# Peptides against a protein of PDB entry 5Z08, part 326

Target 1, 168 residues: chain A of PDB entry 5Z08
Amino acid sequence: RQKDEWAKKTSSLMKQLDWFIGEHLGAMLAAEELGGPVVGELMEIDPDDLSAGFNAHGKLKKATSQPDLDRRQRRIDDIWGPQDEQGQAHKRKRGADEALAASAEMRDLIEQLMNKLVEAGGDNSATYVEIPRESAAARFLVRSKVAMFHPNDARRLRLVDFGRDLDD
Target 2, 222 residues: chain B of PDB entry 5Z08
Amino acid sequence: GLPRLIDAIEEASKIPAKRRQTPIKPTIEKLTTHLYTHGASPDSLLRLADLLTLRNHLDQASLAAITRNLYPSSTVSDEVVLRFIGALGHGQLKPTLALQALFLRWLVMVYHLLENPGVLGQVYGVLFDLLDTAAIRPQLCHLLALVTRRKHVRPFRIQAILTLSRQTGGDPNLTGLLRVFKNYYPEIIVGDATKGRASAFKHPDPQWRQHLDEIQQRRSEA

## One batch from the design tools (peptide; made by RFdiffusion4, then SolubleMPNN)

Design b2_p29_6_s2 (from b2_p29_6, 18 letters changed)
Fold by OpenDDE base, seed 2:
Structure b2_p29_6_s2 (fold): chain B 168 residues (1-168), chain C 222 residues (1-222), chain A 29 residues (1-29)
Amino acid sequence: as target 1 above (168 residues)
Amino acid sequence: as target 2 above (222 residues)
Amino acid sequence: DQELKEWAEKLKTLEEIYQRLRYSYENLE
């Protein structure tokens, strides 16, 4: 009886989380993943770090464009760039598909993080999930103080111990 | 229902307030109550967008009240977005700058419900060119912070923000927008003119958001 | 008892995740 109540509550909360991810986070994460604004990092940038220069001609110093950034930027430009009416419908669909993909990635990552926490049995070293990339989902979890990267390995992510943060 | 309320307001909007046989305020209150309770369908949103953006005889308080209760029950179409964008700027046929600021705030608050967020990226230039308009600048910078992509971060726009920031004494919203630009190009010198506190562009109304979520959730359960 | 404790802990964790994500989303937008 009590177990069934806890299971129902957990299921209900999971449905609420899934809804929240799908309806709200997915589009934002997709935008970030595509190279849109990082919503969370706007808060902590020290004004003094703003010193790195455009040259006198307003040309960006060529940071070595990592080819992967260019491919993602092309995807953004393909999704968000000026296109004809048919291009707009295709962009809408692609934007929706990217939002669904980002939602699925966030959901899967949360599930993996939760599963690892349960499996670890209190061993903090075993609580890390290996992530294939620093996704928008992973970054958002870190910004939200839900997860943290391993200090020495940005491919390893774990849940924050909420029990300690509430008692400290 | 909502369509009949909109019909009544549309008809009343064609007539100067002094020539109306019936006060419109009770109908506006019914509309805003309905919108608060149920939200607006895509079709209703379009009709309301026309009422809000086109020159008519509705008073500013009524227009503001409708805008504050303009909860989408579903998605927001490109057409609705374009009505609000088309209403921005200076001109005798344009809504007041105060109402334009409310429209921009609304677009920020419903950004995640846009059928195609890319539509705002297409009109990026129109939005950006309005940054000199002080009355709408806070909400405009917030919207631009959401909309900005690497393709929009051009040298001329960087220079325009820097120039305007100097002219305004370092408006925190411009500094916030320049930080968004810096996310795409870390090499942007936010010069001495931007030593001010940047806006974090937080959600303008958490209570409005919560209520929107409740309206949207009811749709997903139906 | 142990299984109930584990479920309670999972629920608490999920609730905290949800609240932090929501709070972050509300403050980051």
Scores: peptide ipSAE 0.205, ipTM 0.398, DockQ to the pose 0.254; fails the geometry check
Fold by OpenDDE base, seed 1:
Structure b2_p29_6_s2 (fold): chain B 168 residues (1-168), chain C 222 residues (1-222), chain A 29 residues (1-29)
Amino acid sequence: as target 1 above (168 residues)
Amino acid sequence: as target 2 above (222 residues)
Amino acid sequence: DQELKEWAEKLKTLEEIYQRLRYSYENLE
């Protein structure tokens, strides 16, 4: 009974997080990853400029190799380029695909960070996730005080110990 | 073709304008038209980078016109990037600060086409040390905002930006760059430097961007 | 008991992640 209640609560919260990442963060992270404005605390990114680049129907394509970084940056050009109808549809589709890719990357990174925290059993040295690159997702987690980089290695990211931050 | 136009301009660049037998302007116009229509191949980009960055007898208007039409049809090599970076700063042999600002703007606009974006990270110090140069600072801060990674965010650089921000009365571009630094170190106290509007580092030229995308799409279909 | 504690900790962590991400997003605008 109690286990099932915890499982249901966790599932519900995970769905809320997935929705929030997909609907709000994905577009923003995609814009940053594409070489758009680094989403800083006070950068008035016109929501219309961000939203116009992201359509709701992008399918999660697998994070393919290094060429996708170049594809990502080309899509800022698609997001901020003039709205010609046929070019817009391809641009919107491409923007949506990046929003989905960014959402998936954020979600996967959060899951890895949580799993490492559980696996570490209280050993802070074992809580680090190896990240292949400094993604927009990784940077946003650090800005949000959700994660921190290793002091000496920017390829190592860990979850912040929220229990300690509440007592300080 | 483009190579022949570059050849003609290279030869003309060796000769002072008053000593040229033929006006170069028609050839520059043909070049810029070709670049606008087809872009520049990697080999052509390198040759054009040398024409733009090396001291020659080309007029500033011609150099600016070439730079404004410098659409890559493909990728941008490390060598091309390094030519433009080497042209930055003060010196009698360096391009004008106005032209350097155009080069930095170009690097921002083509950042996604770099074969190795890491090359800019390797020269991060050179770029950072030019932040005191007001004429190029807006474009330089934008480029640094794209290039900055955690490894570049050092205490001495944080302090340098804070100091320069105070000295400049809170330049919005410096505040924007400091916000990028704060992405890696949330504990950075931006203090009074944050009271100013930070630059959002929007794309410098949406029309140029669209046209670049059109040129790049033609390559993917070929 | 141990499994329930782990689930509770996981849920608490997930809630904190969600709140911090949301707060960060809401203050970016």
Scores: peptide ipSAE 0.197, ipTM 0.391, DockQ to the pose 0.214
Fold by OpenDDE base, seed 5:
Structure b2_p29_6_s2 (fold): chain B 168 residues (1-168), chain C 222 residues (1-222), chain A 29 residues (1-29)
Amino acid sequence: as target 1 above (168 residues)
Amino acid sequence: as target 2 above (222 residues)
Amino acid sequence: DQELKEWAEKLKTLEEIYQRLRYSYENLE
């Protein structure tokens, strides 16, 4: 009975988390990965906004925004600037694919972090997940105070000890 | 004149100190006195940049003395800037880190005289990747604080500063640079990486600035 | 008892993750 209640609560919360990641966080993380703003400047990024691309200021390109003359911004503009209808369709698809990929990466990283915490059995040295790259997902977890990097190794990430943070 | 002094130093720089027939120190003192009084033209700056950045037999004290008196009488070309940037980092052929710190300090102090300030923005990555080098970090952060534009403020660089700040125990210069980044991205949390005081990036040498302004003013009157 | 404790800890961890992620998302406004 109690086990079933805990399982149900866990399943419900996981579903809410998966929804939140997929519907809200994924697009924003994808925008960050694509060289858009860090999550926070653009509150609402839909997949269509991702397809519109970002200016040098990390703002959504308004139709009247002057193209940034910077070569790197030009490359972003060439990739994400207004293109023909076919180019726009490819950009929309890419934006959707990137949002899906970012959602999957965030979900996987959370799962790995939780699994390592359980496996470590209280050994803090064993709680670190090795990350292959610094992703938008990893950065967001750190900014959100969900995770922390190893002090000496930015490739190692662990969950924050939420038990201690509540007592402090 | 200045060109003849540079010629003499260039020739002496090819010869090990123990094999020189005449001591170079009096010629260096004449050069530094001339630079202090009149500054260096663009052509002279380029030649001096080569003497400072290329491996030669000049002693570190002489190189430092030239760098401390390297007042531009005019503008600073992209070529001069790139010579100093090319001299940064680790390598057997590169100047000492102490001399590199003086070059970065010089670039900060002459930033307003660059013909094209954008040249430093083009090499931003090269500068940023040297932030782990503790010996040059203070001056490097100051230069980056001047050079940084929104296009340079990328997520990976934000996190690189945050990581390096943790590893260094919250270097005030990194905190200062992160504050510059925060001007472009207000959502950047500075406090978590750095419980420490941010550097204000004040002018490194007010007396040097005043003397530079006097040299520059004489040119506008001529 | 131990299994229930582990489930409770896992749920608490997941709840904190969710709340902190949501807070970060909502307060980036």
Scores: peptide ipSAE 0.198, ipTM 0.350, DockQ to the pose 0.205
Fold by OpenDDE base, seed 3:
Structure b2_p29_6_s2 (fold): chain B 168 residues (1-168), chain C 222 residues (1-222), chain A 29 residues (1-29)
Amino acid sequence: as target 1 above (168 residues)
Amino acid sequence: as target 2 above (222 residues)
Amino acid sequence: DQELKEWAEKLKTLEEIYQRLRYSYENLE
């Protein structure tokens, strides 16, 4: 009986988290990944700073060789392509796909972080998740004080111990 | 060609059936015949995924017919996959659960043609959280059985399946998924409530598979 | 800024509650 109540509460909480990620965070994280404003830092994106990402031929400067970055970069080029009506529909669709991808990345990252915390059994060294890149999701979790990077390795992320931080 | 058929259906999809000057059925039949014969290119797949997943004025029979004939002639992109995943769940803007079940079945049948199977692993949580939806559970469990890796087999998910299995009276698909989990963690006690028959997750449509293989072979010869 | 903090706090709270729920569940078995 008690176990079933906890299971229901956990399921409800996860559904609320998933809804929150999908409805609110996904689009914002996608915007950040696409070189949009960092959520919580009103960077006045100077139009000139947006242009600094483009070479003399209007192509985004190729950042480093990881193929997954190239896919996102192509999506940026396609977002900045000519504003034909077809381009706007494609832009909205691509934006929705990026929002979904960002939501999925955030959800997966949260899940990995939670699982590592539980598996570590109180060993702080075992609580770190290895992240392939500093994603918008990872940055958001750190800004939100939900997660923290390893002090010596920005590829390692862990949940903040909420029990300790409530006493400080 | 296929693009022109898609154009005609896209335009018709914007108009309520009662206001269409021409019946859409003949165009749908031409499309499904073309798809059956030649398959869909990656670009055509994306356009068709939009027609299937976005709210429009197409009837459910037409959408189901397109989905049943959605043979990829090539690979399936992450973008196409994400369209179908984004169409899952409850909501007034979502496709019907019956159509969602067809999408999940399709993803199972084309899983080997995904450009990046890892994309489904990234959305694993989204898929897993839909297991309580009885109408899509059979196909969802099958897809999850294909997608599941060690990283996805977590104590909370094990427990969620066990709880849901008890609540459903031991759904064979949930028992099948739990058996997949047990392959990664043999210590998983599939409790007495799971003494039921597990689903073997056989291919949903062997004839569809054979026809897909024929379409894929023609591409390798061209 | 304030809305983002509220969202972050909500996310933090959800995670904390989830962990407590999970831990409690695992220790009841």
Scores: peptide ipSAE 0.134, ipTM 0.337, DockQ to the pose 0.054

Design b2_p29_6_s4 (from b2_p29_6, 19 letters changed)
Fold by OpenDDE base, seed 1:
Structure b2_p29_6_s4 (fold): chain B 168 residues (1-168), chain C 222 residues (1-222), chain A 29 residues (1-29)
Amino acid sequence: as target 1 above (168 residues)
Amino acid sequence: as target 2 above (222 residues)
Amino acid sequence: DQELKKWAEKLKTLEEIYQRLQYSYSNLE
């Protein structure tokens, strides 16, 4: 009974988090991945506004060409391609698809981070998740003080230990 | 509907309790039940903010009950925020400090629903100057922790917190706020005043948050 | 008991994550 109550509460909160990520973060994270402004400089980006493309003044630091970056860059180029009428509907759909992908990435990353924290049993060295890339999701978690990078390896991310006195 | 309940309470609020023909408690209960079930629209929030912040003949228990059930169904306007901010401090026309603490707690809990979070940054000085008021300090420090940006972290405010921290024997909420300041200026020497435990400014009411999220989700699906 | 403690810790962690994400989102606007 008590276990079931905790499971239910956790499931309920997870659904709320999933909703929050999907509704509020997904589009912004997608925009950041697409070379848009860092989440924090943009107000509510309507998924429809993601289709309009950010003007060239966002300094795209060229993330290094890993094949998965090339796929996203191709998706970016496909999203930002010439605005014909059929292109706009496809562009909106692609913007929505990128927002969904960003939401899923954020959700998966949070889950991995939580699972590693639980599995580590207090060993801080075992709490790191290997991330394939520095994603907008990973960066947002770090900015949010939810996660931190390993001091010597930016491919390793862990949850901030909220149980430790923030004094350490 | 909610507007009619607000109308009835507004009219009753103009009349001393002893002179009312009908008890207002049943109407307050209907209002709070409605708010709990459906939340308040922006228009209803403004009207309720006026009822909560303006001097009227409503009893403190009723005002507190409304505040505890003041779930926004959508966004919170600048006007609503400013009503609550304008109700803070000392004065014969101001709400009780207990009610002000509830307002500050509410602002913390709905901060993510503000149409313009920057409005609180504009009134930062007004909020900061109230830190000496012990009764509202916990919630005020929490709100300031949310609102504080680099532009607000000024030498005079750093010194004011340090001084007040010494005077209060190291209030953990002040230490928590100073830690927020230190995030913008790591060089802030948090001397002996911060040897105490800092507040982590956790969400004041997780159940209230959960219920708010349920109300907000129903709107997004509509 | 240990399993319940783990669930409680997981829930607490999730609550804190959610709060920090909401806070960050609100600070970004």
Scores: peptide ipSAE 0.397, ipTM 0.717, DockQ to the pose 0.349
Fold by OpenDDE base, seed 2:
Structure b2_p29_6_s4 (fold): chain B 168 residues (1-168), chain C 222 residues (1-222), chain A 29 residues (1-29)
Amino acid sequence: as target 1 above (168 residues)
Amino acid sequence: as target 2 above (222 residues)
Amino acid sequence: DQELKKWAEKLKTLEEIYQRLQYSYSNLE
C-alpha cells in the first residue's frame, strides 16, 4: 500500500540521517559541549579568545578568576599532560562516549521536533519542544536554520516550517 | 577496473569520432555503470574532471552521462573543484552552457564532500560575475547560496543583484540569493522589483543524494 | 488520505532537515 512505501522511505532516510549524525556531527557536538569551539563561529574567534572558552550562548566566557583556571588546567593537562597509555585510552573512550551521547541527543531532539510539528496540525504555539538545556545539538539546529527558539523562552525550540517560508 | 576505462576514453577523446576504429559508447556505458556501482576515487575524479572540462572529441551526450554518474567514493579535492570552476563562462574552448549547468549542479550535490569548502569562497567573485548568464543562473545561485559568507556580502554585489533582478523581471533564484544576503545584513531592502517567489534551493536530486550516501557509507565500513 | 498526507509531510520535512544539516556541516570553518 502507498502508506507502507512512505513509511519505508521515511525509515530509510532516518537511517541515513542517523548515520550522518554519528559519522560527522557527534564528535563535533561533543567537542562544543566540552567547551570546544562553537561550530561556525570559529572564524570570528581570535585564537587567544578560544582559550577563554565559550558560554552556553557561544559567547566567549570572560576569563573569570581562579576556579575556571583549575578546570581548564585539568582539561589542558588532560589534553597535553603526559598521558600514560591508560590515560589516552580513557580519554579516547570518554571522547567516543561523549560523541555517542551528543549524537543520541541530536537524534532525539530532531525526532521530538518532527513529532510536535505533525501533532500540532498547523498550530505554531503547539510546535514547541521543551529542552532541558541549551545543548550543542539545539544550537547547531538553530544555526542550520532547522529550528528556532521561542522569542521569549530559550528553553522552547520548534522546527522551522519549510513549507510556509516557500509560499510567503 | 576504473583506471583502464578512463585510459581508453582518454585515448578515444584525442581522436575525432569519424576516425575512431571502435565505437566509444560501449566504453562510456561501462564507465558510467562502474561509477554508479562503486563511485570514483579522488585520482579518478581528477582525470574525469579533465575529460569533462578540457576541449576534446567526446560527444555532449557522453559528457553529460559521465557527469550524471560522477559519484565521489571519498572526498573532492580543491583541484577537482577548480577544474569545474575554470570551465565556467563564455569561450570557444569552454564546455557548453548546458554542461556547465550540470557541473554547478554536481558541485551543489557534493558540497558536503569538499576537502576544503573555503576554496569556493576564494573564487566567489568569479562565480558572482557569471550571474548574468541565464543558462547557468539557477544552479549558480544555488551554489552561491551555500558559499556566501558575511565577507562576500558587499554593497556593490547587493546593488548588482538588485539591478539584475529588475532586468530579469524578478528571477526567483536571484531573490533567493538576496534572502541569503539578508541573513547577514537584515537591513537589506529587497525592493518591490524583487516581488516574487524566492527559490528555496532544495536539493536538486534526492535520488542521486540517496545513492551517493550508499556509496559513502560502504567506504566508511571498509 | 489524511494519513498519507502526514507521511508525505514527514518525509519532506526530514529531507529538508537532512539537507540543512549537510550544508551547515560543510560550512564549518
Scores: peptide ipSAE 0.400, ipTM 0.716, DockQ to the pose 0.355; fails the geometry check
Fold by OpenDDE base, seed 5:
Structure b2_p29_6_s4 (fold): chain B 168 residues (1-168), chain C 222 residues (1-222), chain A 29 residues (1-29)
Amino acid sequence: as target 1 above (168 residues)
Amino acid sequence: as target 2 above (222 residues)
Amino acid sequence: DQELKKWAEKLKTLEEIYQRLQYSYSNLE
């Protein structure tokens, strides 16, 4: 009975979290993955700076050499060009698919982080999840103070111990 | 509907309880039930904020009941936020400190629904200057922990919180707020008086959050 | 007792995650 109640509460909260991620985070994370602004840096991204793209650290690449005007123009044309109703539908669908993928990645990463924390039994060294890449999801979790990278390995992420960090 | 319930309460609020022809309690119960079931629209929130923050003849229990059921069905406007902030502090025309604590708790719980979270940053000084008021300090520290940005962490405020922490014997909420400050300026020395347990600023009411999320979800599906 | 404690800790952790994500999201706008 009590176990079932805790399981039900956990499941309910997971559903709420899934909804929140899907509704609010997925699109923003997808935009960040696609080289959009880092969620939370009020970058006054001058539209002109968007052309330079973002480096691996989410900083605007200084437009060094001639941005391939053709790629930028294609992106602009792909964004603003008279896209046939079919092209807009495909773009909307692709955007939705990317948002869904980002939401799923965030959800999976949270689940892995929680599972590792539970499995570690208090061993901090065993709490790390190996991530294949530094994703928008991983970065967001770190910015949110939910997770932290290993000091020496950015491919290792762990959940912040919300219990211990209060006693130190 | 909700507007008619608010109309009835607004009219009743103008009249002392002893002079009312009809008891208001049943209407308050209908209002709180409606709010619990459907939440409040932005327009209704503003009207309710005025009822809660302006001096009227409503009893404290009714005001508290409305506040505890003040679920936004949508966003929370700057105007609504500013009504609650304007109601804070000492004064004969201001709500009781107990009600102010409920307002601060509400602001914490709906922080993610603010149309412009920056509005709280603009009134940061007003909030910070109320930290000496013990009755609202726990919720005030929690709200400030959410609102604080690097621009707010100034030397005079660091010193003020350290001084107040010493005077209060190391209030864990002040220690928690100082920890937030330290995230922006690691060089902040949390003196011996602040070595106490810091507040974690946990969500004040998980059940209220769950119910809010259900109300918000119904709006997104409609 | 140990299993119940583990579930309680998991729920508490999830609540904290959710709260921090909501606050972070709200602070990004």
Scores: peptide ipSAE 0.397, ipTM 0.711, DockQ to the pose 0.351
Fold by OpenDDE base, seed 4:
Parts: C-alpha cells; structure tokens; sequence
Structure b2_p29_6_s4 (fold): chain B 168 residues (1-168), chain C 222 residues (1-222), chain A 29 residues (1-29)
C-alpha cells in the first residue's frame, strides 16, 4: 500500500541520516562539546574582517589582522592528537563514547523537532522543543538552517519550515 | 571484476570506434552496472578519472554514463579530484563542457567523501576563474559554494562576481554564490544586479545521494 | 488520505534536513 511505501522510504532515510550523523557529525560535535572548534564556525568570520566590511563594490573597508588559524588547528590536534599510548586508548575510547553520545543527542533532537512540527498542525507556537542547553547539536542545526531558536528564548528550538523558505 | 572492466575500456579507448573489433557499449554497460552495484575503490576511481579526463576515443555517451555511475565505495583522493579539476575549461585536449559540468556535479555530490576537502580550496582560484564559462557555471557555483571559506572571499573576487552578475543579467547561481560570500562578510552589498532569485544549491540528485549512501554504508559494515 | 499527506510531508522534511546537514558538514572543512 502507498502508506507502506512511504513508511519504508522514511525508515530508509532515517537510517541514512542516522548513519550520516554517526559517521560524520558525531565526532565533530563531541569535539565541540569538549571545547574544540565549533562545527561550522570554520565559517568564522574574523570579527575584525567583518568589522572591516565590504563596500558596494566588494572592497574591504578596513584591514584587520589575520587570526592565527594555526592555534585552532593546534587545539583540534591537541584534543585529537596522539597522547601517550595508554592515554591514547582511553582517549580514543572516550572520544568514541562522546561521539556516540553526540550522535544520539543530535538524532534525538532532530526527532523531537520533527515530531513537534507534525504535532503542531501548522501552529508555529507549538513547534518549539525545549532544549536543556545550547548543545553542539543544537548549534549545528541552527547553523545548518535546519532549526531556529525562539527569538526571545534560546532554550526553545524549532524546525525551520522548509516549505516557506523556498520562496525567499 | 571492476579492474578487468577498466582494463578492457582503457584498451578500447586507445582505438577509434570504427577500428574496434568489438563494440565497447556492452563493456561500458557492465562497468556502469558494476559501479552502480558496488561503487569504485580509490584505485579504480583514479583509473576512471583518467579515462574520463584524458583525451581518448570513448564516445561522449559512454563517458557521461560512467560519470553518472561514478559512485565512490570509499574516499576520493586528491589525485582523483585534481584530475577532474585539470580537465576543466577550454582546450583541445580537455573534455567537452557538458562532460565538465557532469564532473563538477560529481564533485559536489561526493564532496563529503574527499580525503582532503582542502584540496579544492587550494585550487579555488582555478575554479573561480572559470565562472565566465556559462556551460559549467551552475555546477561551478555550487561547488564554489561548498568550497568557499573566508580566505577565499576577497575583494577582487566579490567584484568579479558582481561584474559577471551584471553581465549575465543576474545569473541566479552567481547570486547564490554571492550569498555564500555574504555569509562570511555580511557587509557585502549584493547590489541591484542581484535582485534576482538566488540558487539554493540543492543537492543535484537526491536519488544518486541515496544510492551513494547505500554503497558507503555497505563498506562501513564490512 | 491525510495520513499519506503527513507521511509525504515528513519525508520531504527529512530529506531537507538531511540535505542541509550534509551541506553544512561539507562546508565545515
């Protein structure tokens, strides 16, 4: 039946999403939670370059100093870099456990966001999920334009209505 | 196996179609079927990249069919990427612009599988300088949208896009790329030339993505 | 009929989520 086909497709896509989160996002999100670089802030606009701005012709208004990209990479390397052998195994295990936890958090958050959207029946006010903290997962969803915070409450997250944004 | 199919196609590619003893089409079909089912290893990808990018006697339909089925079973090496990048632009030895557009589309679709995505950032200038080539511009803008980092957003490039956008009557792909630039520098005035609809750079082929993911998952489980 | 529509919408939403996540991931490097 058509319903069964949709259910199968949805289930298949969920499995793909779960895999993608686990394989690609989990470790990075865990790194962010551990004080690593913000996932997707590699788009970090040097505040100084932003402050310089561009004119209507795309010319920089003010030259600001290059931030030491090397320091952030070093922090990543320090977080993920080889420590002593026994410490490495424990760190790798801990890192794997944190990656799994971050993956699970991301997955759960996506599911909650989707469920709230479906339950709300078009009421935007009812689409918000309460989040206990601004997690790496939550931030990533916002940066990805998957979710948005409530304008007045950063503890409330909702799924972006993708149907509307196609016209903007 | 895949290597033997590639061997046969490599040998056939050296010979003009009219002089081949055996039609290559059945071998291409076997190759594409194999690629669809199993994907290509890094080594096989390199060999296929050479077949796709180097001048040979393969017909455009065959090259396109291979490209459309070029599912990586694992990662994509820098060498493979550089083969495709080197094949871009105008030249007697370069692939057709239609095929180049397929290569760019492929790079977009496999971007997350690159061993070193930074390699595309290193060749950013080469890619950017091809934006005037209308036939590849849509896919090129999409790839650049993925590749663009703050370091690439330079005043001269902003101006170049703005100029080209005016010259093209506001190509939505250029507007989309400018929007990406604006994410790094909000102060970029996307002037009147960009009053047009910006491309959202949606995934070029969701079915291809799904199938790629299935191939990639099978490898992760093995 | 309404249930099928909901499933279609859910699938569409999930596709868009997945795409945006992949895009963002690809933009991280």
Amino acid sequence: as target 1 above (168 residues)
Amino acid sequence: as target 2 above (222 residues)
Amino acid sequence: DQELKKWAEKLKTLEEIYQRLQYSYSNLE
Scores: peptide ipSAE 0.385, ipTM 0.704, DockQ to the pose 0.333

